# Ledger of designs, part 133: peptides against a protein of PDB entry 3B8E

Target 1, 230 residues: chain A of PDB entry 3B8E
Amino acid sequence: PFLIFIIANIPLPLGTVTILCIDLGTDMVPAISLAYEQAESDIMKRQPRNPKTDKLVNEQLISMAYGQIGMIQALGGFFTYFVILAENGFLPIHLLGLRVNWDDRWINDVEDSYGQQWTYEQRKIVEFTCHTPFFVTIVVVQWADLVICKTRRNSVFQQGMKNKILIFGLFEETALAAFLSYCPGMGVALRMYPLKPTWWFCAFPYSLLIFVYDEVRKLIIRRRPGGWVE

## One batch from the design tools (peptide; made by RFdiffusion4, then SolubleMPNN)

Design b2_p20_5_s2 (from b2_p20_5, 19 letters changed)
Fold by OpenDDE base, seed 4:
Structure b2_p20_5_s2 (fold): chain B 230 residues (1-230), chain A 20 residues (1-20)
Amino acid sequence: as target 1 above (230 residues)
Amino acid sequence: DEVRRLAEERLEEIRRRALE
């Protein structure tokens, strides 16, 4: 998100504090939970492969898969960001290059896509309104990511949800998101305004996309053992 | 400080609406 902010010169979609909350609050517990995930049933039954060739290929494929999932997560967050700004009169195309003027407190007549002028204070209010939904979107998308990461080959439906620590991690992320979204003072302290519950659903299509993507990937692996998708 | 004040006011408004 921060890289896109720099490249596109758009208003900051997610504050630094919020990023830290994701890294420390939402990523840490799930990462620990995955360490305690039970080995996939087929992993224990697999015959040794060529450790030199197969390991390298597998690492590359895993890296690519996680990279793709990460891109989907980012797209989900930015989608929410653009929707909120569009609802406030700023179309995505208009946001490109707007950052410099947006962050200048001495410019109080920044125009939106419809010619309405926005003061610095008004712009900051709408910016901070975007932070919470962006964060929540990332958390919701991470639910799907965490669930799919527990298996390499087997479907989520086959492996099941046996790791109680993982489940706890999902609840912890949700609780953190709720706390940051609705606790009094978070708007001022963390630049995260409270969010209407309806905005939680904005991320669901992307969560579903991740699930579908991973299930298709795993299906291909199951149908073509030893293929390049493994 | 003015931005903070406005943010607080907006926060309270949003919270009120979210809880209704």
Scores: peptide ipSAE 0.019, ipTM 0.491, DockQ to the pose 0.027
Fold by OpenDDE base, seed 3:
Structure b2_p20_5_s2 (fold): chain B 230 residues (1-230), chain A 20 residues (1-20)
Amino acid sequence: as target 1 above (230 residues)
Amino acid sequence: DEVRRLAEERLEEIRRRALE
């Protein structure tokens, strides 16, 4: 999000502090939970055919798969960002290159896509309104990510939700999201305005997309062991 | 400071609405 902010010169979709909160609060515990997840019986039993080449290929494929999931996650966040700004009169195409004028305190007549002029204060309110839903979207998408990362080959339905640490991680990130979204003072401290509870559901299609994507991927792996989809 | 004040006011309003 921050890189796109710099490259595309769009209004900041997610604050730096909130990114840190994601890294420390929502990603750390899940990562630990995955470390304690029992390896699939098939992974433990399969000796690599060629320990050097096959391991490298598998690592690359895994990295690529996680990269794809990460891209879907980012797309979900940006979708929410663009929807909110569009609802406030700023169409996505109009946001490109707007950052310089957007962040300038002395420009109080920035026009939206409909010719309405926005003061600096108004623009910052809209910007901060985007931060919370963006963050929440990431968290909701991470639910699916955490669940699918539990297994490499087996479906979630086959493996089940036996890892208590994973479950704890899901609750923790959800609680953190709720805290940051609704706790008094978070808007000023983290530039995250509270959002309506209905906004939590806006991310569900993306979570479902990731879930379906991974299940299909795993299904392909089961049908074609040793394929490039691993 | 003015942006922060407006933000706080907006936050309080949104919070109130969210709790209703």
Scores: peptide ipSAE 0.019, ipTM 0.500, DockQ to the pose 0.028; fails the geometry check
Fold by OpenDDE base, seed 2:
Structure b2_p20_5_s2 (fold): chain B 230 residues (1-230), chain A 20 residues (1-20)
Amino acid sequence: as target 1 above (230 residues)
Amino acid sequence: DEVRRLAEERLEEIRRRALE
């Protein structure tokens, strides 16, 4: 998010403190919980052909998977960010290069995509309004990602939710998201203004798509073991 | 004064939309 902010010169979608809260609060506990997930039955049956080579390949695959999850989360957050700004009159294309004027407190006539002028205070309110939904979106996407990542081949329905620690992690990150979103003072402390409860559902279609995609992927892997999809 | 009023009204609308 921060890199895109610099490169595209758009209004800041997510504050640095909020990013730290994600990394330390919402990512760490679920990641630890995944370490306790029961191994998939098919993984245990696979004998490494070459322990050194296969270990390296597996480590690369795991690294790529974690990298992809992070990218998917970021994309979900940006989707929500652009939706909110678009609903407030700022289309995505108009946001490109706008940051210089956006952050200038002496410019009180920044125009949106429809010619409406925005004061500095108004712009900051909408910016900080975006921070909270971005964070919440990441949490909602993490629900799906954590559930699907517990297995490589088996369906979620087949493997089930046996890891109590993982389940606890899902509730913990949700509770943290609710706390950061609605606790008094978070707007000042974290630049996270409270959001409508309806914004929690903004990420649901995206999470559902990820879930469906992963289930389809796993189905293909089961039908065609050793394919390129694996 | 009119511009100020309009700005305040818009600000209140944004706040309302953010909280509702």
Scores: peptide ipSAE 0.020, ipTM 0.531, DockQ to the pose 0.016; fails the geometry check
Fold by OpenDDE base, seed 1:
Structure b2_p20_5_s2 (fold): chain B 230 residues (1-230), chain A 20 residues (1-20)
Amino acid sequence: as target 1 above (230 residues)
Amino acid sequence: DEVRRLAEERLEEIRRRALE
């Protein structure tokens, strides 16, 4: 998200504090859980192939799958960001290169896509309104990860502790998202303004995309055992 | 609905304060 912000020069979709909350509070526990789950699934598939090469291949595949899922999650966040800004008069194309003027406190007449002028304060309200839904979108998409894990050949229920860690992580993330979204003072303290609960549903298409991705991945694995998508 | 209302009220309050 931060890289896209720099490259596209768009208004900041996700604040620094929110990024830290994702990295430390949201992504860490699921990532650890996924790493352990994949390690166990790999242990069960490991007939004694060359232990060095198979371990490396599995680690690469895990990293790639996680990276792809993370990219889809980020896209979901950006989608929500663009929808909110579009509803407030800023079309995606208009946002390109707007950051400099957007962040300039002395410019109080930034025009949206329809010619409406926005003060600095108004712009920041809209910006900070986007931070929360972005975070929430990531959390909602992570719910799909849990279901994906359940549909793996090795039932998540059989993996005992790893499942508990994942479930706990999802509850923690959801609770954190709710806290950051609706607790008084979060707008001032963390630049995360409260959102309408309906915005939680903006992530659902991307949750579905994760399911489709997983099904396609599984299909490829079934058709090409030992392929690069495992 | 109650959560929604509360969120909207808080958002409006924040907006008001930011614009003042």
Scores: peptide ipSAE 0.024, ipTM 0.510, DockQ to the pose 0.037; fails the geometry check

Design b2_p20_5_s3 (from b2_p20_5, 19 letters changed)
Fold by OpenDDE base, seed 1:
Structure b2_p20_5_s3 (fold): chain B 230 residues (1-230), chain A 20 residues (1-20)
Amino acid sequence: as target 1 above (230 residues)
Amino acid sequence: DEVLKLALERLERLRKEALA
């Protein structure tokens, strides 16, 4: 998300503090839970036959999978971002290169796609309106991500939800999302607009997409061990 | 930034209204 912000020079979709909260709040407990997860796949159980090549290949495959999942996750966040801005009159094409003027406090006549002028305050409000839904989108997508990370080759339907710590992590990140979205003072602290409940559902298609993606991937792995998709 | 502070204060008001 931050890279696209820099490259496209669009208004900031997600604040740095919010990103930090994701890293420390939403990812930490799940990471700990996964560290104690029992190995269910050959990749996790078996030592490399050739430590010089096999480990490297597996790491590359894992990194590619995480890269793909991360891309889908980012797409979900940006979808929410663009929807919110479009509803406020800023079409995606109009956002390209707008950051400089957007962040300039002395420019109070930034025009949207329909010629409406926006003050700096108004722009910051709509920007902060994006932060919370973007964060929540990440959390909702992470539900699927965390579940799929529980298994390397087995379907979620086969492995089930046995890791109590992982389940706790899912509740914890959801509770954190609710806390950050609705607790007084969080808007000032994290620059997050109060979230309408409907925005929680915007991420669901992307969570489903990740879930389907991983199930298909695992299906391929089970049928064709050692493939590039692993 | 004063304008930013005003924006944040507005967000807090909206949050309070949403919780009322």
Scores: peptide ipSAE 0.027, ipTM 0.652, DockQ to the pose 0.028
Fold by OpenDDE base, seed 3:
Structure b2_p20_5_s3 (fold): chain B 230 residues (1-230), chain A 20 residues (1-20)
Amino acid sequence: as target 1 above (230 residues)
Amino acid sequence: DEVLKLALERLERLRKEALA
């Protein structure tokens, strides 16, 4: 998110501190939970035919899969960002290159896509309004990500939710999102305005997309072992 | 950013007062 902010010169979609909260607060427990997940029998119990080549192939395939999921996750966050800004009069195309004027406190007449002038304070309110939904979107998308990461090949319907640590991770992540979104003072501390409850659902299509994508991927892997989709 | 912080703090106080 921060890289896109710098490259595209758009208003900051998510604060750096909030990003750290995601990395340290929401991703750590899930990562630990995955380490305690039972080894998938078809992967971990199979000896590689060639230890050198097979490891490299598997690492590349895993990297590609998680890279694709990460892209969908990022798209979900930015979708929420653009929706909020569009609802406030800033269409996506208008945001390109706007950062310089957006962040200038001495410019109080920045025009939106409809010619309405926005003061610095008004712009920052809208910016901070985006931070919370963006964060929550990431969390909701991560729900699906965590669930699908339990297995490499098997469907989540086959393995189920047996890892109690994973369930705890999902709960902790959700609780943290709720805390950061609704606890008084978080707007000041993290530049996150309170989230309207309806925005929790904005990420659901992307969460579903990741879930469906992974299930389809796994289905293809089961039917065609050794494919590039692994 | 200090101005924004102060503004947000004021808003938080107003919110607390409104909820009290």
Scores: peptide ipSAE 0.022, ipTM 0.496, DockQ to the pose 0.028
Fold by OpenDDE base, seed 5:
Structure b2_p20_5_s3 (fold): chain B 230 residues (1-230), chain A 20 residues (1-20)
Amino acid sequence: as target 1 above (230 residues)
Amino acid sequence: DEVLKLALERLERLRKEALA
């Protein structure tokens, strides 16, 4: 998100504090929970591998897969960001290069895509309105991510939801998202304004996308053991 | 930080007014 912010010179889609909340609040419990997840049934049935070379290759492939998932998460967040700004009169194309004027407190007549002038305060309100939904979108997409992280090869339908700690992690991050989104004072403390409940659903297509992506990936792995997508 | 706090409080008030 930060890199896109720099490259496109768009208004800041996600605050630094929000990023910290993701890293420290939402990811820790799930990460720990995965350590207690039941191993795949096929792990012990695999042929002996070279512990030095094959392990390294697999770790690289896994890292790449999670990198792709992270990209989908970011896309979901940006989608929500652009939708909100579009509903407020700023079309995506108009946001390109707008940051300089957007962040200038002395410019109070920034025009949207329809010629409406926005004061600095108004612009910051809509910007901070985007921060919360972006965060929530990430959390909702992380639901799918956490679920698929249970296995490398087996479908979620095969493995099931057996890890109670993982389930707790899902509720924890959701509760945190709700707290940050709706608790009074979050606008002042974290620059996160309350969002309409409908914005929670904006991320669902991307959660589904991650789920489908991973299921297809795992299907390929099962049909082609040792493939490049593992 | 204090200036930022005051600014954010103002923004919050403006948001409430806009949503009313």
Scores: peptide ipSAE 0.022, ipTM 0.600, DockQ to the pose 0.026
Fold by OpenDDE base, seed 4:
Structure b2_p20_5_s3 (fold): chain B 230 residues (1-230), chain A 20 residues (1-20)
Amino acid sequence: as target 1 above (230 residues)
Amino acid sequence: DEVLKLALERLERLRKEALA
């Protein structure tokens, strides 16, 4: 998100606090949980894993958690970001290059896509309105992404939810998301505005599409071993 | 940031009042 913010010069989609919550509060436990997953032999280099001798975080786990999953999370987050801003009058194309004026506190007449003028305070309120939904979107996407990462070939329906640590991690990050979204004072303290319940569902279509795509991919792999989609 | 904080606090108060 931050890289796109710089390159596209769009308003900041995700605040520092939210980034820290992702990196330290939500990503760690799920990523570590993969070390304990009874995954397919093609995913885990060594089965069974011995927690007493093996490191919990290795190159494989880092690549899975912060590479592929991170990219998918960013896409989901940006989807939510653009939806929120569009609902507030800022179409995606209008956001390109807008950052300079957006962040200038002395400019109080920034126009949206429909000619409405926005004060600095109003703009920042809308910006901060994106923070919590972006975070929640990442959490919701993680539900799907982490589950599908349990296997490369087998369906989720075949592999099942055997990792109690993963399940715990999913509940933990969801609880954190709920806390940050609905606890009084979080909007002022962390610039994470209270989240409308509707926004919890914003990521669901995206997550569903990813899930379906992955299941189809896995189905193809099972039917055609060694295919290009593997 | 202080101005924004005050604005946000005001907004929160208004929200609470609206929900009361």
Scores: peptide ipSAE 0.024, ipTM 0.602, DockQ to the pose 0.027; fails the geometry check

Design b2_p20_5_s4 (from b2_p20_5, 19 letters changed)
Fold by OpenDDE base, seed 3:
Structure b2_p20_5_s4 (fold): chain B 230 residues (1-230), chain A 20 residues (1-20)
Amino acid sequence: as target 1 above (230 residues)
Amino acid sequence: DAVRELAEKRLEELRKLALE
């Protein structure tokens, strides 16, 4: 998010502090939970045919798969960001290159896509309004990520939700998201304004997309072991 | 400081909306 902010010169979609909250708060417990996930029986029982080549191939395939999931996750966040800004009069194309004027407190006549002028204060309000939904979107998408990361080959329906630590991780990140979104003072402290509960659902299509993507990937792997989709 | 004050007011408004 911050990289896109710098490259595209768009209004900041997510604050640095909120990114830290994701990395340290929402991702850490889930990551630990995955360490305690029971090893997929198929992976642990299969001896590599060639330890050197098979390890390298598997690492590359895993990296690609998680890279793709990460891209979908980012797209989900930015989708929410663009929707909110569009609802406030700023179409995506208009945001490109707008940062310089957006962040200038002395410019109080920045025009939106419809010719309405926005003061600095108004712009900052709408910017901070984007932070919370972006964060929540990331959390909701991470639900799918955590669930699919339980296995490399088996479907979630086959593996089940047996890891209590994983379930706790899902609960923890959700609770943290709710806390940061609705607790008084978070808007000032973290530049995260509270959002309508309906915005939690904005990420659901992307969570579903990731889930479906991974299930299809796993299905292909099961049918064609050693494929490039691993 | 002025932005913070405005943000606090807006936060309160949005919080009310979020609780509805």
Scores: peptide ipSAE 0.018, ipTM 0.487, DockQ to the pose 0.028
Fold by OpenDDE base, seed 4:
Order: C-alpha cells, then sequence, then structure tokens
Structure b2_p20_5_s4 (fold): chain B 230 residues (1-230), chain A 20 residues (1-20)
C-alpha cells in the first residue's frame, strides 16, 4: 500500500498505525497458530528425493506461492479502497497525482470526479474512513490464507480444521478487527473510523479467490507429485 | 449517475458529522 502511495501519488490507503496493527496484532497470533499445526502426513513424513537440491527448490516454490497470495491480498485491499473512494466521489483515475493537493491543509477546494469541492477536514475524514475497511479486508483475506497455509498438499476438506489454536487465532484477529472498527474513541486514537457492516463483505471475493487458487494448486500437486506448482 | 448520487449523499453525511 505504501509503495503504491508513493508511486501513484494517491491518498494514503492505509495508515501507519493500521499497518502496525496488522504486523503486531493480526499476523503474530495466526503465525504462532501455524507453528502448532499438526504435521501434514505428506509434508513432514515425505523424504526429499535429493536433500541438497529439492529443499532449495521447494523453499523457492513456497516463497512464490506466498508472493502470489500476497499479491491477491494487496489487490483485495486496493479494491476496497477504490470502492470506498468511488462511493465518496473519487474515481480511481482521478486519484492519480492527487496526493499533493489532498494532503495540503491550505487547499479547501479539491474537486472530486463530479466537481464537488472537498475541504481538508472532509478529505481527511474520507481518508481515515478507508483505513478501517482496508484493515478489515486484510483480516478477512487472512482467514483464507491461514486456512490454506496449514497444509501444502492436502485439501482443506481432507485435512479439516483440527487445530484449535488456528481457530482461536481466526476469532482473535476478527475480534481485534471488530474492536478497532467499532469501539468508541478508535477514530480519534487510531484514525480508524467506524465501518459499515457491508464493508466486511468486500473482501469475500478475494478470500474465495485465494481459497480456490490454493485448492486448485493442491489438486494439481496431488495429481502430479513433484510438479512445478509444489 | 448512481455513483454521483452516492457521493452526494455521503458528502452530506460527512458534512453533518463535521458539524457535530
Amino acid sequence: as target 1 above (230 residues)
Amino acid sequence: DAVRELAEKRLEELRKLALE
């Protein structure tokens, strides 16, 4: 998000505080939960064909898979961001290069895509309104990510939801997202303004996409063991 | 037109919030 903010000169999609909440609040507990996941029979019990070369190849393939999931996650966040700004009168094309005027407190007549003038205060309100949905979108996408990451070969339908700690992690990050989104004072303290319940659903297509992607990948791995997608 | 209407409605809501 921050890189796109710099390159495209768009209004900041996600604040520094929300980034910290993701890194420290939402990612840690799920990561710990994965450490307690029971070993997949195919992963931990399967001996490498060549211990020297296959380990490196597998690590690279895993890294690429995480990279692809991360890209889908970022797209989900930006989708939510652009939808919110569009609903507030700012079309995506109009946001390009707008940052300079957007962040200038002395400019109180920034026009949206429809010719409406926005004061600095109004612009900051809508910017901060984007922070919470972006954060929530990341959390919702992480649901799918966590569920698929517990296994590399077996389908979620085959492995099931056996890790109680993982389930707890999913509830914890959801509870944190709800707390930050709806607790009084969070808008002032963290610049995370309240979120309409409908925005929770904006991430669902991307969560589904990640889920389908990984299930297809795993299906290919099962049909072609040792393939390039493993 | 629908997006414009939504934007106008949201702007009005934001103005009300700014006055509170």
Scores: peptide ipSAE 0.021, ipTM 0.533, DockQ to the pose 0.020
Fold by OpenDDE base, seed 2:
Structure b2_p20_5_s4 (fold): chain B 230 residues (1-230), chain A 20 residues (1-20)
Amino acid sequence: as target 1 above (230 residues)
Amino acid sequence: DAVRELAEKRLEELRKLALE
């Protein structure tokens, strides 16, 4: 997200403190939960046939899969960001290169896509309004990530929700998202302004996409064991 | 609905503070 912010010169979609909350608060507990789930799943049951080559291949394949999921998460966040800005008069095309004027506190007449002028304060309110739903979108997409990582080959429907630690991770992540979104003072402390509950649904298409992607992947693995899709 | 109303109220308060 930060790299895209620099390259595209768009208004900041996600604050540094919010990124820290994702990395240390949101991602850490789910990662621990996932580690316990993996120990119970089929992922660790298969011994490498060749410890030197198969380990490296598996690590590469896992890294690629997580990289792809991470990209889908980022796309979901940016989608939510662009929707909010568009609803406030800033179309995605208009945001390109706007950062310099957007962040200048002395420019109080930045025009939106419809010719409406925005003061610095108004722009920052809209920017900080985007931070919360971006974060929430990442959390909602991470629900799918945690669920799909229970098994490497079996469908989520076949494995079920057996790991209590995973369930705890889902609730903890959701509780953190609710806390950061609705607790008094978060707008000042974290630059995360309150979010309408309806924005939680903005991430659901991406969660569904990840779920479908993983189910299709697992189906292919079951039909063609030993393929590159593993 | 109550959560939405609370969120909207808080957002409006923040907007007022930012515009002052």
Scores: peptide ipSAE 0.019, ipTM 0.476, DockQ to the pose 0.038; fails the geometry check
Fold by OpenDDE base, seed 1:
Order: sequence, then C-alpha cells, then structure tokens
Structure b2_p20_5_s4 (fold): chain B 230 residues (1-230), chain A 20 residues (1-20)
Amino acid sequence: as target 1 above (230 residues)
Amino acid sequence: DAVRELAEKRLEELRKLALE
C-alpha cells in the first residue's frame, strides 16, 4: 500500500498509525497462530527426508502464498479507498499526482472531479475517513486467510486448538476494528474516523476472491504435487 | 441502524471539530 502511495502520488490511503495497528495488533495473532501451527506441524510431520530442501521448499511456498494473499488484501484496501474518494467527488484518475496539493495546508481550493473546491480540513477528513475502512477491509480479508489456514490441517485435535486460537484471533481483530472505528476520540488520537457499517461489506468480495484463489491453488497442488504454485 | 446513526453522528462531530 505504501509503495503505491509513493508511486502514484495519491492521498495517503492508510495512515502510519493504522499500519502500526495492523503490525502490532492484527499481524501478531496470525503470526502467533502460525508459529503454533508450525510447531504443531513440526511435531506431527515425520522429519522430512531432506530437512534442508523440504523446509526451504515449504518456506518458499508459504512465503509466496502469503505474498499473494497480501497483494489481494492491498487491492481490497485500495478498492475501498477509491470507492470512498469517488463517493466524495474524487475519481481515481483525478487522485493521481494530487498528493502534493492535497497535503499542502495553504491550498484550500483543491478541486474534485466535479469542480467542487475542498479546504485542507475537508480533504483531511476524507483522507482519515479512508483509513478506518482500509483497516477494516484488511481485517475482513484476514478472516478468510485465517479460515484458509485452518482448512490445510487434517487433524481434528489440531483443529480444536487452532480453532480456539483462530476464533480468538478473529474476535480480537474484529474487536480492535470496532474499537478503532467507533470509540470516541479515535479520530483525533489515531486519525481513524468512524465508519458506516455498510463499508464492512465492501471487503467481502475480496474475501471471497481469496477463498476462490486458495481453492484453485489447492486444486492445482492436488493435480501437480511439487509444482511452483505450492 | 443504531450503529450507523452513531457513526454518522460521531463523524459529523469530528467534521465540526476539524472545521473549528
């Protein structure tokens, strides 16, 4: 997300505080769940015949899968960002190169796609309004990711502990998203303004896309064991 | 609906604060 912000010179879609909240809040539980999952998988998997090559292949496959999922998450966030800005009069094409003028406090006549002038304060309100739904989109997409991770393991007992950790992770992320979205003072403290509940549904198509992607990937892996798509 | 109304109200309050 930050790279696209730099390259396209668009208004900031995700604030530094929201990034920190993702890194410290939403990513920790998945990381812990993955660490436990790896530890449990290492206990149950027979030592790979060649621990160096098989671990490297699995790590590469996992890293690629997470990289791809991360790209889909970013696309979902940006989609929500562009929809909100478009609803406020800023079409995606108009946002290209607008950052310099957008962030300038002394320019109070930035025009939207329809010729409406926006003050600096108004622009920042719209920008900060985008931070919350971007974050929420990431959380909703992470639900799909967590469910996908659950379906990879065949053992019912591992599913039980993972289910508790996953459910706790889902609850924590959702509670954090709700807290950041609706708690008084979060707009001032974290620059995360309240979100209409309808915006939670904007992420659902992308969650579905991740499910479809994972199912297709699983089908390919089943048909071609040892392929690059793992 | 209640959550929406609350969110809209809070957003409006924040907008007012940002414009002051």
Scores: peptide ipSAE 0.019, ipTM 0.480, DockQ to the pose 0.038; fails the geometry check

